Peptides against a protein of PDB entry 4M9S. Designs and how they scored, part 4

Target 1, 135 residues: chain A of PDB entry 4M9S
Amino acid sequence: SRGLVGVECITPYSYKSLAMALQRCVEVLSDEDRSALAFAVVMPPGVDIPVKLWSCVIPVDICSNEEEQLDDEVADRLKRLSKRGALLSGKRMPVLTFKIDHIIHMFLKHVVDAQTIANGISILEQRLLEIGNNN

## One batch from the design tools (peptide; aimed at target 1 E27 F107 V111)

Design b1_p29_3 (made by RFdiffusion4)
Pose (drawn by RFdiffusion4):
Structure b1_p29_3 (pose): chain A 126 residues (1-60, 70-135), chain P 29 residues (1-29)
Amino acid sequence: SRGLVGVECITPYSYKSLAMALQRCVEVLSDEDRSALAFAVVMPPGVDIPVKLWSCVIPVLDDEVADRLKRLSKRGALLSGKRMPVLTFKIDHIIHMFLKHVVDAQTIANGISILEQRLLEIGNNN
Amino acid sequence: EEEEEEEEEEEEEEEAEEALEELRELLAE
């Protein structure tokens, strides 16, 4: 209810809070990977979820979502790959409350809608 | 001494808010 700023303190670390650190990992990022990361906010954290349940909210056969999610986990270790039972990714929690009070307030609501939308279109496949 | 510590804490908080606002602007691109 306040993000990583709820716990920022003088620590043996050079950063007042972990968000100031993560700031850079996002700054060095490919412009688009900045995009895919900026959107993975509206994902369930600590939950393993498929490439297609990701092809819905990440921008551009759609494995390209996976490629972005791979660079994203290789570069700052921001996501998480888990090869089988099915090619799936996962967003951890700190790497989430970073994005909550950091990603543009609108883009949160837009990701919520673009998803409930593309979810419903997989509802129409049947 | 207590007033100087409070001013230092306020400056650190403002720097932290500015860093987050810069990151928000970067992500909005």

Design b1_p29_3_s1 (made by RFdiffusion4, then SolubleMPNN; from b1_p29_3, 17 letters changed)
Fold by OpenDDE base, seed 5:
Structure b1_p29_3_s1 (fold): chain B 135 residues (1-135), chain A 29 residues (1-29)
Amino acid sequence: as target 1 above (135 residues)
Amino acid sequence: DAARRLEELRRRREELEARLEQTRELLAK
């Protein structure tokens, strides 16, 4: 697992230092990858989440409405995030999943715009209803 | 497994909604 060790910050100073490092990692991301990272705050931390569920909230622009293509594009974004400062942790077997670390999640809760979070919640709610109706 | 994860996502959504509501309430005071 390339994710950050799930050790809670024991001092405010340690958190600030880590936050600064994370901010630098965020600043060098593309706009689309940064947007994907922002919406990752909606996900529960420490959980291996299938790409299909990530696709409920990660915004992507695809040429086709095929679900497989959507998942592939989302997976590509999440893979880039996993390779950039271990912002996410990917696992391929048995199903391709990604996990957000508790520390990263805590960081995002403080830096992501409230309106973005609200939008993500609304989108998630809608998609969860759709999935629930189909299965 | 997917069903369990969906339930967790719903829980997390509700948690975030509550947090946002708390923030709004603080700003309204």
Scores: peptide ipSAE 0.059, ipTM 0.582, DockQ to the pose 0.025
OpenDDE base, seeds 1, 2, 3, 4: peptide ipSAE 0.022, 0.031, 0.025, 0.027; ipTM 0.514, 0.539, 0.552, 0.534; seed 4 fails the geometry check

Design b1_p29_3_s4 (made by RFdiffusion4, then SolubleMPNN; from b1_p29_3, 13 letters changed)
Fold by OpenDDE base, seed 4:
Structure b1_p29_3_s4 (fold): chain B 135 residues (1-135), chain A 29 residues (1-29)
Amino acid sequence: as target 1 above (135 residues)
Amino acid sequence: DELERLEEEEKRRKELEERLEKTRELLAK
């Protein structure tokens, strides 16, 4: 877990090595967790984002319409990702948040499908507008 | 043709970066 944290890409070789390590990490994920990771690219790096906001973009197939259950399912996925090295960092207090690292974010911007990124951005913007109007 | 494809992809990526920045600003509000 700690091995990738704080790694700086000083040389092209170092970056390539890091990218390879990250790619291997991604390959062993479940389809659902990999999808969640892909959509993490739409979040600003280095910012503690509440699970509620993550739930705006993380695709979940849930039968229940309860928002609490949605957040729980999203949280479970993000927790699994946080256990995979430096993919995400979880924070329990004061509220459950997750943060994507700058290095991971940089990696995702290059490897995630452009259409996926575009869709994620659109979805997030739409949901944020809805949330904003409800405040 | 391949070079053209790569250039178009780069253009798309740059546009996405701009959109991501706008989204960041929206999240900060």
Scores: peptide ipSAE 0.429, ipTM 0.846, DockQ to the pose 0.038
OpenDDE base, seeds 1, 2, 3, 5: peptide ipSAE 0.423, 0.428, 0.416, 0.422; ipTM 0.843, 0.845, 0.839, 0.838

Design b1_p29_4_s1 (made by RFdiffusion4, then SolubleMPNN; its pose is not in this set)
Fold by OpenDDE base, seed 4:
Structure b1_p29_4_s1 (fold): chain B 135 residues (1-135), chain A 29 residues (1-29)
Amino acid sequence: as target 1 above (135 residues)
Amino acid sequence: SKDEELLELARRLQRRSPLFSLRDVLRSV
């Protein structure tokens, strides 16, 4: 029995509806969570990314200089995003990771300001270099 | 941990090739 490859015909209507739904989800986010979501665009879609990599780009204010606290705060933000319209998908095993789906990523590429995207990439690259050189 | 290993790999690759974005690194692993 060859499984019918259901051609999900993404109609323009479904795309518009999804875009509208996503826009509404974004509008109700806090400024901090919205910023975190915007920076998610710099990550490759469909990849389970460890929290430690997310922490390189997600802006957080921490009281301590401990890296572990940074990861925890980032994880909390990403968890909130995962609960709101499934903007992200979290996985706990084998390590805590978050993934952005292709559809959400495509949406972000079109709606996030180009300068913000460029800045996010630059920040990520800089932080990786700085952290890597200190190890 | 596996996540630490991945992070270290990403950092190493970034240092080795500044032209590589994290996206490229993650796609290669």
Scores: peptide ipSAE 0.067, ipTM 0.618, DockQ to the pose 0.020
OpenDDE base, seeds 1, 2, 3, 5: peptide ipSAE 0.019, 0.018, 0.020, 0.019; ipTM 0.465, 0.460, 0.470, 0.456; seed 1 fails the geometry check

Design b1_p29_4_s3 (made by RFdiffusion4, then SolubleMPNN; its pose is not in this set)
Fold by OpenDDE base, seed 3:
Structure b1_p29_4_s3 (fold): chain B 135 residues (1-135), chain A 29 residues (1-29)
Amino acid sequence: as target 1 above (135 residues)
Amino acid sequence: SRDQELLELARRLEERSPLFSLEEVRRSV
């Protein structure tokens, strides 16, 4: 599904309607997919981000030390989100990436609780710090 | 290693898009 790139809410009504539609889409997600969507708020909007970087913040209940399994599970979640209400935009070439649009990001900033946002930032910072320290 | 690969990916993203930095992540939310 195509993302909301280029879409603009020009009236309060249109924004309200869009927000309501997005809320309904979120409500029908599985707990795991909804959690993944919540943590997507920590990513900068409008940027094509490789799955490997998404895997630094998207929570996975069943963790494997196999790098491929983690990335595959994250990719599957992001793919499902991209198919439901255009919550994300996927790009397969040249490498698999996902992007959160500004409108969706703005929506998430208002509906995701502050503690979850803070935790997501902390997790991302920790993962990137660990990568830096291992060099 | 995975860590080196991720670091290189992050570096390349930061070079192409200044929006991807830890500082900008903190400011974006």
Scores: peptide ipSAE 0.213, ipTM 0.689, DockQ to the pose 0.021
OpenDDE base, seeds 1, 2, 4, 5: peptide ipSAE 0.040, 0.044, 0.029, 0.045; ipTM 0.631, 0.611, 0.604, 0.605; seeds 2, 5 fail the geometry check

Design b1_p29_6_s1 (made by RFdiffusion4, then SolubleMPNN; its pose is not in this set)
Fold by OpenDDE base, seed 4:
Structure b1_p29_6_s1 (fold): chain B 135 residues (1-135), chain A 29 residues (1-29)
Amino acid sequence: as target 1 above (135 residues)
Amino acid sequence: LFTLPPLPPLSEEELKEELEEIRKLLEEL
């Protein structure tokens, strides 16, 4: 029996409550984690994104010259976000990935500054192009 | 970074409850 995934009609009330809860979660984050969350809006929702791609958009102030350390720092930030209200979902196998849920993504799309979104998309596109050219 | 004005501060307990509700909602999706 395929359980009818009941279309839980998210009532406007549920949406408002969720938005308020999410806003409160954002407010208690550190500046660094909040910045990471803001840039998560540029990722497609519902997709397991490897840390390497997250590192293209997540700002890191202090990075050693080793690329591996950048990924580790990004992973730590994303891990903290995953533990705080399940803002992200982490998966370790086959590779370390993080996924943003559709609802969280929709929230971010409305609350993150338009300039931040635009900048994040531009940076991601540029860095993906650079990665593609180096392969 | 964010355009929403800050909400009134919640107690630690209230925040924990809201976080749990979010987790439950995400598990249902």
Scores: peptide ipSAE 0.054, ipTM 0.605, DockQ to the pose 0.576
OpenDDE base, seeds 1, 2, 3, 5: peptide ipSAE 0.040, 0.032, 0.035, 0.039; ipTM 0.550, 0.565, 0.562, 0.563

Design b1_p29_6_s2 (made by RFdiffusion4, then SolubleMPNN; its pose is not in this set)
Fold by OpenDDE base, seed 1:
Structure b1_p29_6_s2 (fold): chain B 135 residues (1-135), chain A 29 residues (1-29)
Amino acid sequence: as target 1 above (135 residues)
Amino acid sequence: LFTFPPLPPLSEEEEEELLEEIRELLEEL
């Protein structure tokens, strides 16, 4: 269990190199997966988040009215992101969850436009309130 | 959605190498 708690201070050079590599990873994504990644910035890093909560912020244009299809489509997008450059980490048990690492999250905070971040936060807050009021 | 300028295209080999490097870095963290 090597919990390297060590905040390896990424040198500015290493950071630039990593940022360039991450940018390349983003550029090769489909428009849909890239949009999903952009809105992932509103999630707290280092937390295993259920797909249901991801579905609150990941934009999915589903032609079908079934909520069950929304979660599946979101899960597929997040799964693709987890495979491509380890942009996310997936966990299947006990519930399907995805986690954004702090480094990826920090990158996204710098490269996603402020309006998208603000919109994503507003959407998440609204959806969480709706879920909370229905319980 | 993103505010970075486009990078010049990389070869497929260079892209795979960069992806692997990112994976390795994230696994070490």
Scores: peptide ipSAE 0.263, ipTM 0.780, DockQ to the pose 0.630
OpenDDE base, seeds 2, 3, 4, 5: peptide ipSAE 0.256, 0.260, 0.261, 0.255; ipTM 0.767, 0.780, 0.779, 0.774; seed 3 fails the geometry check

Design b1_p29_8 (made by RFdiffusion4)
Pose (drawn by RFdiffusion4):
Structure b1_p29_8 (pose): chain A 126 residues (1-60, 70-135), chain P 29 residues (1-29)
Amino acid sequence: SRGLVGVECITPYSYKSLAMALQRCVEVLSDEDRSALAFAVVMPPGVDIPVKLWSCVIPVLDDEVADRLKRLSKRGALLSGKRMPVLTFKIDHIIHMFLKHVVDAQTIANGISILEQRLLEIGNNN
Amino acid sequence: SEEFERFEEEMEEHEEEEEEEEEEEEEEE
């Protein structure tokens, strides 16, 4: 209910809070990876979810979502790969409350909608 | 939010630094 700023303090670390650190990991990022990261906010954290359940919110056969999610986990270790039972990724929690009070307030609602939308279109496949 | 404001400020500063470095490289060339 306030993000990482709820716990920022003088620590042996050079950063007042972990968000100031993660700041850079996002700054060095490929412009698009910046995009895919900026959107993975609207994902369930600590939950393993498939490439297609990701192809819905991440921008551009759609494995390209996976490629972005791979660079994203290799570069700052921001995501998380889990090869089988099915090629799936996962967003951890700190790497989430970073994005909550950091990603543009509107892009949160837009991700929520683009998803409930593309979810419904997989509802129409049947 | 305070965290978002900090994020915007540091992104702007980083973009300004990159622009200054590019200008310096162009002057040297």

Design b1_p29_8_s1 (made by RFdiffusion4, then SolubleMPNN; from b1_p29_8, 19 letters changed)
Fold by OpenDDE base, seed 1:
Structure b1_p29_8_s1 (fold): chain B 135 residues (1-135), chain A 29 residues (1-29)
Amino acid sequence: as target 1 above (135 residues)
Amino acid sequence: SPEREAYLRALEEARRREEERRRELERLR
């Protein structure tokens, strides 16, 4: 998956300044954080998504496969993204969640690699089916 | 639970987007 590496600013936005600001925010991210941002396009916009669900789709490079460590690492990445031009919005109560707004989601739909989107959706579907079967 | 509802909504939206993507790719061929 190529994620957002080497992504150019292609936008349907009427506001050039907003598109340029978003592009600048993406360019200054690490490769790891930029990859996490790419997979945010898989989530429905405007919905508070629990960290557990984010952990199903965001790739983790360094931490163990322990669920607790996975959630913490994913949460840290999402927190960094929330601080970088508010690319995400975090909510701590009642459960730690993150959401992507419609404007940023629309931006990502046009710039994220199609294979990255397909892979993310496939992984999410698989993991949710597994969770559903365990209920 | 609120979490379960979020999972179901995310799954439905993900499936819808994948279907739309597939249709668009087919149109471009």
Scores: peptide ipSAE 0.162, ipTM 0.672, DockQ to the pose 0.018
OpenDDE base, seeds 2, 3, 4, 5: peptide ipSAE 0.077, 0.064, 0.112, 0.072; ipTM 0.549, 0.541, 0.623, 0.556

Design b1_p29_8_s3 (made by RFdiffusion4, then SolubleMPNN; from b1_p29_8, 15 letters changed)
Fold by OpenDDE base, seed 1:
Structure b1_p29_8_s3 (fold): chain B 135 residues (1-135), chain A 29 residues (1-29)
Amino acid sequence: as target 1 above (135 residues)
Amino acid sequence: SKEREAFQEALEKAREERRREEELEELLE
């Protein structure tokens, strides 16, 4: 998972202090959680997105073939991201959703590898098409 | 914990600055 390891935050961000703080938060994450955060860039910022849609883009290495377990694992990762750095905002009712902040999203767009972003978008599009065709 | 707090504070400051910028843009429009 090459995406966030070499984050040289040369962000033109006027918010150098925020960039540095965010970099530190990212560095202390596990590889799995860091990968999940990288793929969060594919999601539109400021929108409450159901876990099912997050599961379409977040890579899960150790999942049984059961879709229910996939959603639970993804939810756990997103929950950890929410708790460790307030990187995401979670909402349990009426449906479990997570939201990425605009500022965090903007940061990710600058630091996540362009190929990773492109792959994530492609995967999301493919899975959405599959969901639409099965309905 | 300290890193999280520092990040949250930085994020809050950035959000506030963005809100101020948006308010200024609205006043100029």
Scores: peptide ipSAE 0.329, ipTM 0.733, DockQ to the pose 0.021
OpenDDE base, seeds 2, 3, 4, 5: peptide ipSAE 0.227, 0.194, 0.162, 0.142; ipTM 0.660, 0.643, 0.628, 0.587

Design b1_p29_8_s4 (made by RFdiffusion4, then SolubleMPNN; from b1_p29_8, 13 letters changed)
Fold by OpenDDE base, seed 5:
Structure b1_p29_8_s4 (fold): chain B 135 residues (1-135), chain A 29 residues (1-29)
Amino acid sequence: as target 1 above (135 residues)
Amino acid sequence: SEERRLFEERRREAEERRRREEEEREREE
């Protein structure tokens, strides 16, 4: 099944037009980048999120258990999304972060599969709990 | 879905890594 569903939004014209434009941007993504974008919905919009937190929810098929390689692969995906229609914004300093805009996040809430969202939230909560307990 | 499969895989790998790191720490104590 696809994490992103083509939903016909019953919304104002401006929203429909934007949704159609965003849908086109999503359709041209690789399956990997599209999956990464789908899981971006679990992040709070408008917040600069460190790559480490993104790595908790971005699905990555890794051939290595090295954490640095994971973060690098996640960062590369998020960087591609940033370049593709500005789906995300990246900041390098002081820490490498990525941010999802409210408009993109709102779009994703409508088109991402509900089970994908639920799974992503669940794993993020688990990982945050683990990080919190290790601090 | 492919997204779910990759997510579940990533989750398992992260959990396994954390477990290994914890076990390594406990052995060093």
Scores: peptide ipSAE 0.066, ipTM 0.502, DockQ to the pose 0.021
OpenDDE base, seeds 1, 2, 3, 4: peptide ipSAE 0.019, 0.040, 0.032, 0.017; ipTM 0.436, 0.462, 0.441, 0.430; seeds 1, 2, 4 fail the geometry check

## One batch from the design tools (peptide; aimed at target 1 V26 E27 V111 V112)

Design b1_p30_7 (made by RFdiffusion4)
Pose (drawn by RFdiffusion4):
Structure b1_p30_7 (pose): chain A 126 residues (1-60, 70-135), chain P 30 residues (1-30)
Amino acid sequence: SRGLVGVECITPYSYKSLAMALQRCVEVLSDEDRSALAFAVVMPPGVDIPVKLWSCVIPVLDDEVADRLKRLSKRGALLSGKRMPVLTFKIDHIIHMFLKHVVDAQTIANGISILEQRLLEIGNNN
Amino acid sequence: EEEEEEEEEEEEEEEEEEEEEEKLEKFFKF
């Protein structure tokens, strides 16, 4: 209910809070990977979810979503790969409340809608 | 001359930092 700023304090660390640190990991990022990361906010954290359940909210056969999610986990270790039972990714929690009070307030709502939308279109495949 | 070169390098670094911040403002708020 306040993000990482709820716990920021003087610590042996050079950063007042972990968000100030993560700030750079996002700054060095490929412009688009900045995009895919900026959107993985509207994902369930600590939950393993497939490439296609990701092809819905991440921008551009759609494995390209996976490629972005791979660079994203290799570069700052922001995501998480889990090879089988099915090629799936996962967003941890701190790497989430970072994005909550950091990603543009609108883009949260837009991800929520672009998803409920593309979810419904997989509902129309049947 | 050394102090002027140092000031020019600091200005270039500040400009690069501002450009990076502008790129970040497209998606993020700090």

Design b1_p30_7_s2 (made by RFdiffusion4, then SolubleMPNN; from b1_p30_7, 15 letters changed)
Fold by OpenDDE base, seed 3:
Structure b1_p30_7_s2 (fold): chain B 135 residues (1-135), chain A 30 residues (1-30)
Amino acid sequence: as target 1 above (135 residues)
Amino acid sequence: SEEEERRRREEEERRREEEKRARLAKYFVF
């Protein structure tokens, strides 16, 4: 219960019900979708993030080294998250992007494990450096 | 007995809750 206490302090009335609803939403996710949601905490809130950037932090056990399959699988997970509890919002034009809202992101900061957050940031930084060096 | 079946169901439910908690604990601190 330590993580939810911090969320209750910011907006007392609407937040308890929202935090409980969000917790329930997380609990009913598949392990894959739940992992994707956990790593969504490393993304800036309110920004339309391309799937390619999401694929840098979303853990996917894909047997194929094809980047296209990775992006498709990540996109499918993010689409499921967008449909379940409006955890994300998707936009198709001009590029497929997903956005985490400020409320969901704030919730995730309180309930995602600190080591997961740190690892996600490190992974994102590493992958961005790799992309930057290959261009 | 009905009591043994009830105890078995309660133990199975407890196990399912523990497994659920373990899965959540991988990434979340609920």
Scores: peptide ipSAE 0.408, ipTM 0.755, DockQ to the pose 0.735
OpenDDE base, seeds 1, 2, 4, 5: peptide ipSAE 0.405, 0.407, 0.406, 0.406; ipTM 0.754, 0.753, 0.755, 0.754; seeds 1, 2 fail the geometry check

Design b1_p30_7_s4 (made by RFdiffusion4, then SolubleMPNN; from b1_p30_7, 15 letters changed)
Fold by OpenDDE base, seed 2:
Structure b1_p30_7_s4 (fold): chain B 135 residues (1-135), chain A 30 residues (1-30)
Amino acid sequence: as target 1 above (135 residues)
Amino acid sequence: EEEEERRRREEEERRRREEARRRLAKYFRF
């Protein structure tokens, strides 16, 4: 399966077919991976984002309060999403980053619940302010 | 017996579909 990076022109038909394929991909995710994917909508598309920033918005239910374990769990979720339908692309060097494709992000904007989007933005803004005040 | 087993399977499938829909509806508006 060639990653969506090569789709220069999405015809409306290609978009519908892609949307159906992406919906099926979402349906087979675990609840954790599905949650991570939903909150990925608040990230800017096409940008290599460090795991630390992803961890600000991806909900982790039960990890020990160790920040390092949080980043590892988030990284594992994002890695699983990267392997499933090329929903994300990961880079390991020099820093572990993940990027959401513009097409996937556009899909998510249409299918993610509005309250989830609003909550994710609010959480991200709060966490960024906290990071900014601690630096 | 076969009709009861069929009804049981149909009800179980319905329950699984409803649970899947609830899980999706938590974050998605499919």
Scores: peptide ipSAE 0.416, ipTM 0.760, DockQ to the pose 0.532
OpenDDE base, seeds 1, 3, 4, 5: peptide ipSAE 0.415, 0.413, 0.415, 0.415; ipTM 0.758, 0.759, 0.760, 0.760

Design b1_p30_8 (made by RFdiffusion4)
Pose (drawn by RFdiffusion4):
Structure b1_p30_8 (pose): chain A 126 residues (1-60, 70-135), chain P 30 residues (1-30)
Amino acid sequence: SRGLVGVECITPYSYKSLAMALQRCVEVLSDEDRSALAFAVVMPPGVDIPVKLWSCVIPVLDDEVADRLKRLSKRGALLSGKRMPVLTFKIDHIIHMFLKHVVDAQTIANGISILEQRLLEIGNNN
Amino acid sequence: SEEEELEEAVEKAREGLEEKLEELKEEEEE
């Protein structure tokens, strides 16, 4: 209910809070990976979820979502790959409350909608 | 179109993220 700023203190670390650190990991990022990351906010954290359940909210056969989610985990270790049962990724929690009070307030609602939307269109496949 | 809406959402997300990163940089400098 306040993000990583709820716990920021003087610590042996050079950063007042972990968000100030993560700031850079996002700054060095490919402009688009900045995009895919900026959107993975509206994902369930600590939950393993498929490439297609990701192809819904991440921008551009759609494995390209996976490629971005791979660079994203290789560069700053921001996501998480888990090869089988099915090619799936995962957003950890600290790497989430970073994005909550950091990603544009609108883009949160837009990701919520673009998803409930593309979810419903997989509902129409049947 | 859906593609245009998505492009606009991506641009806003990038701009908003950059503004928030600048705010965090200012807090670090303080």

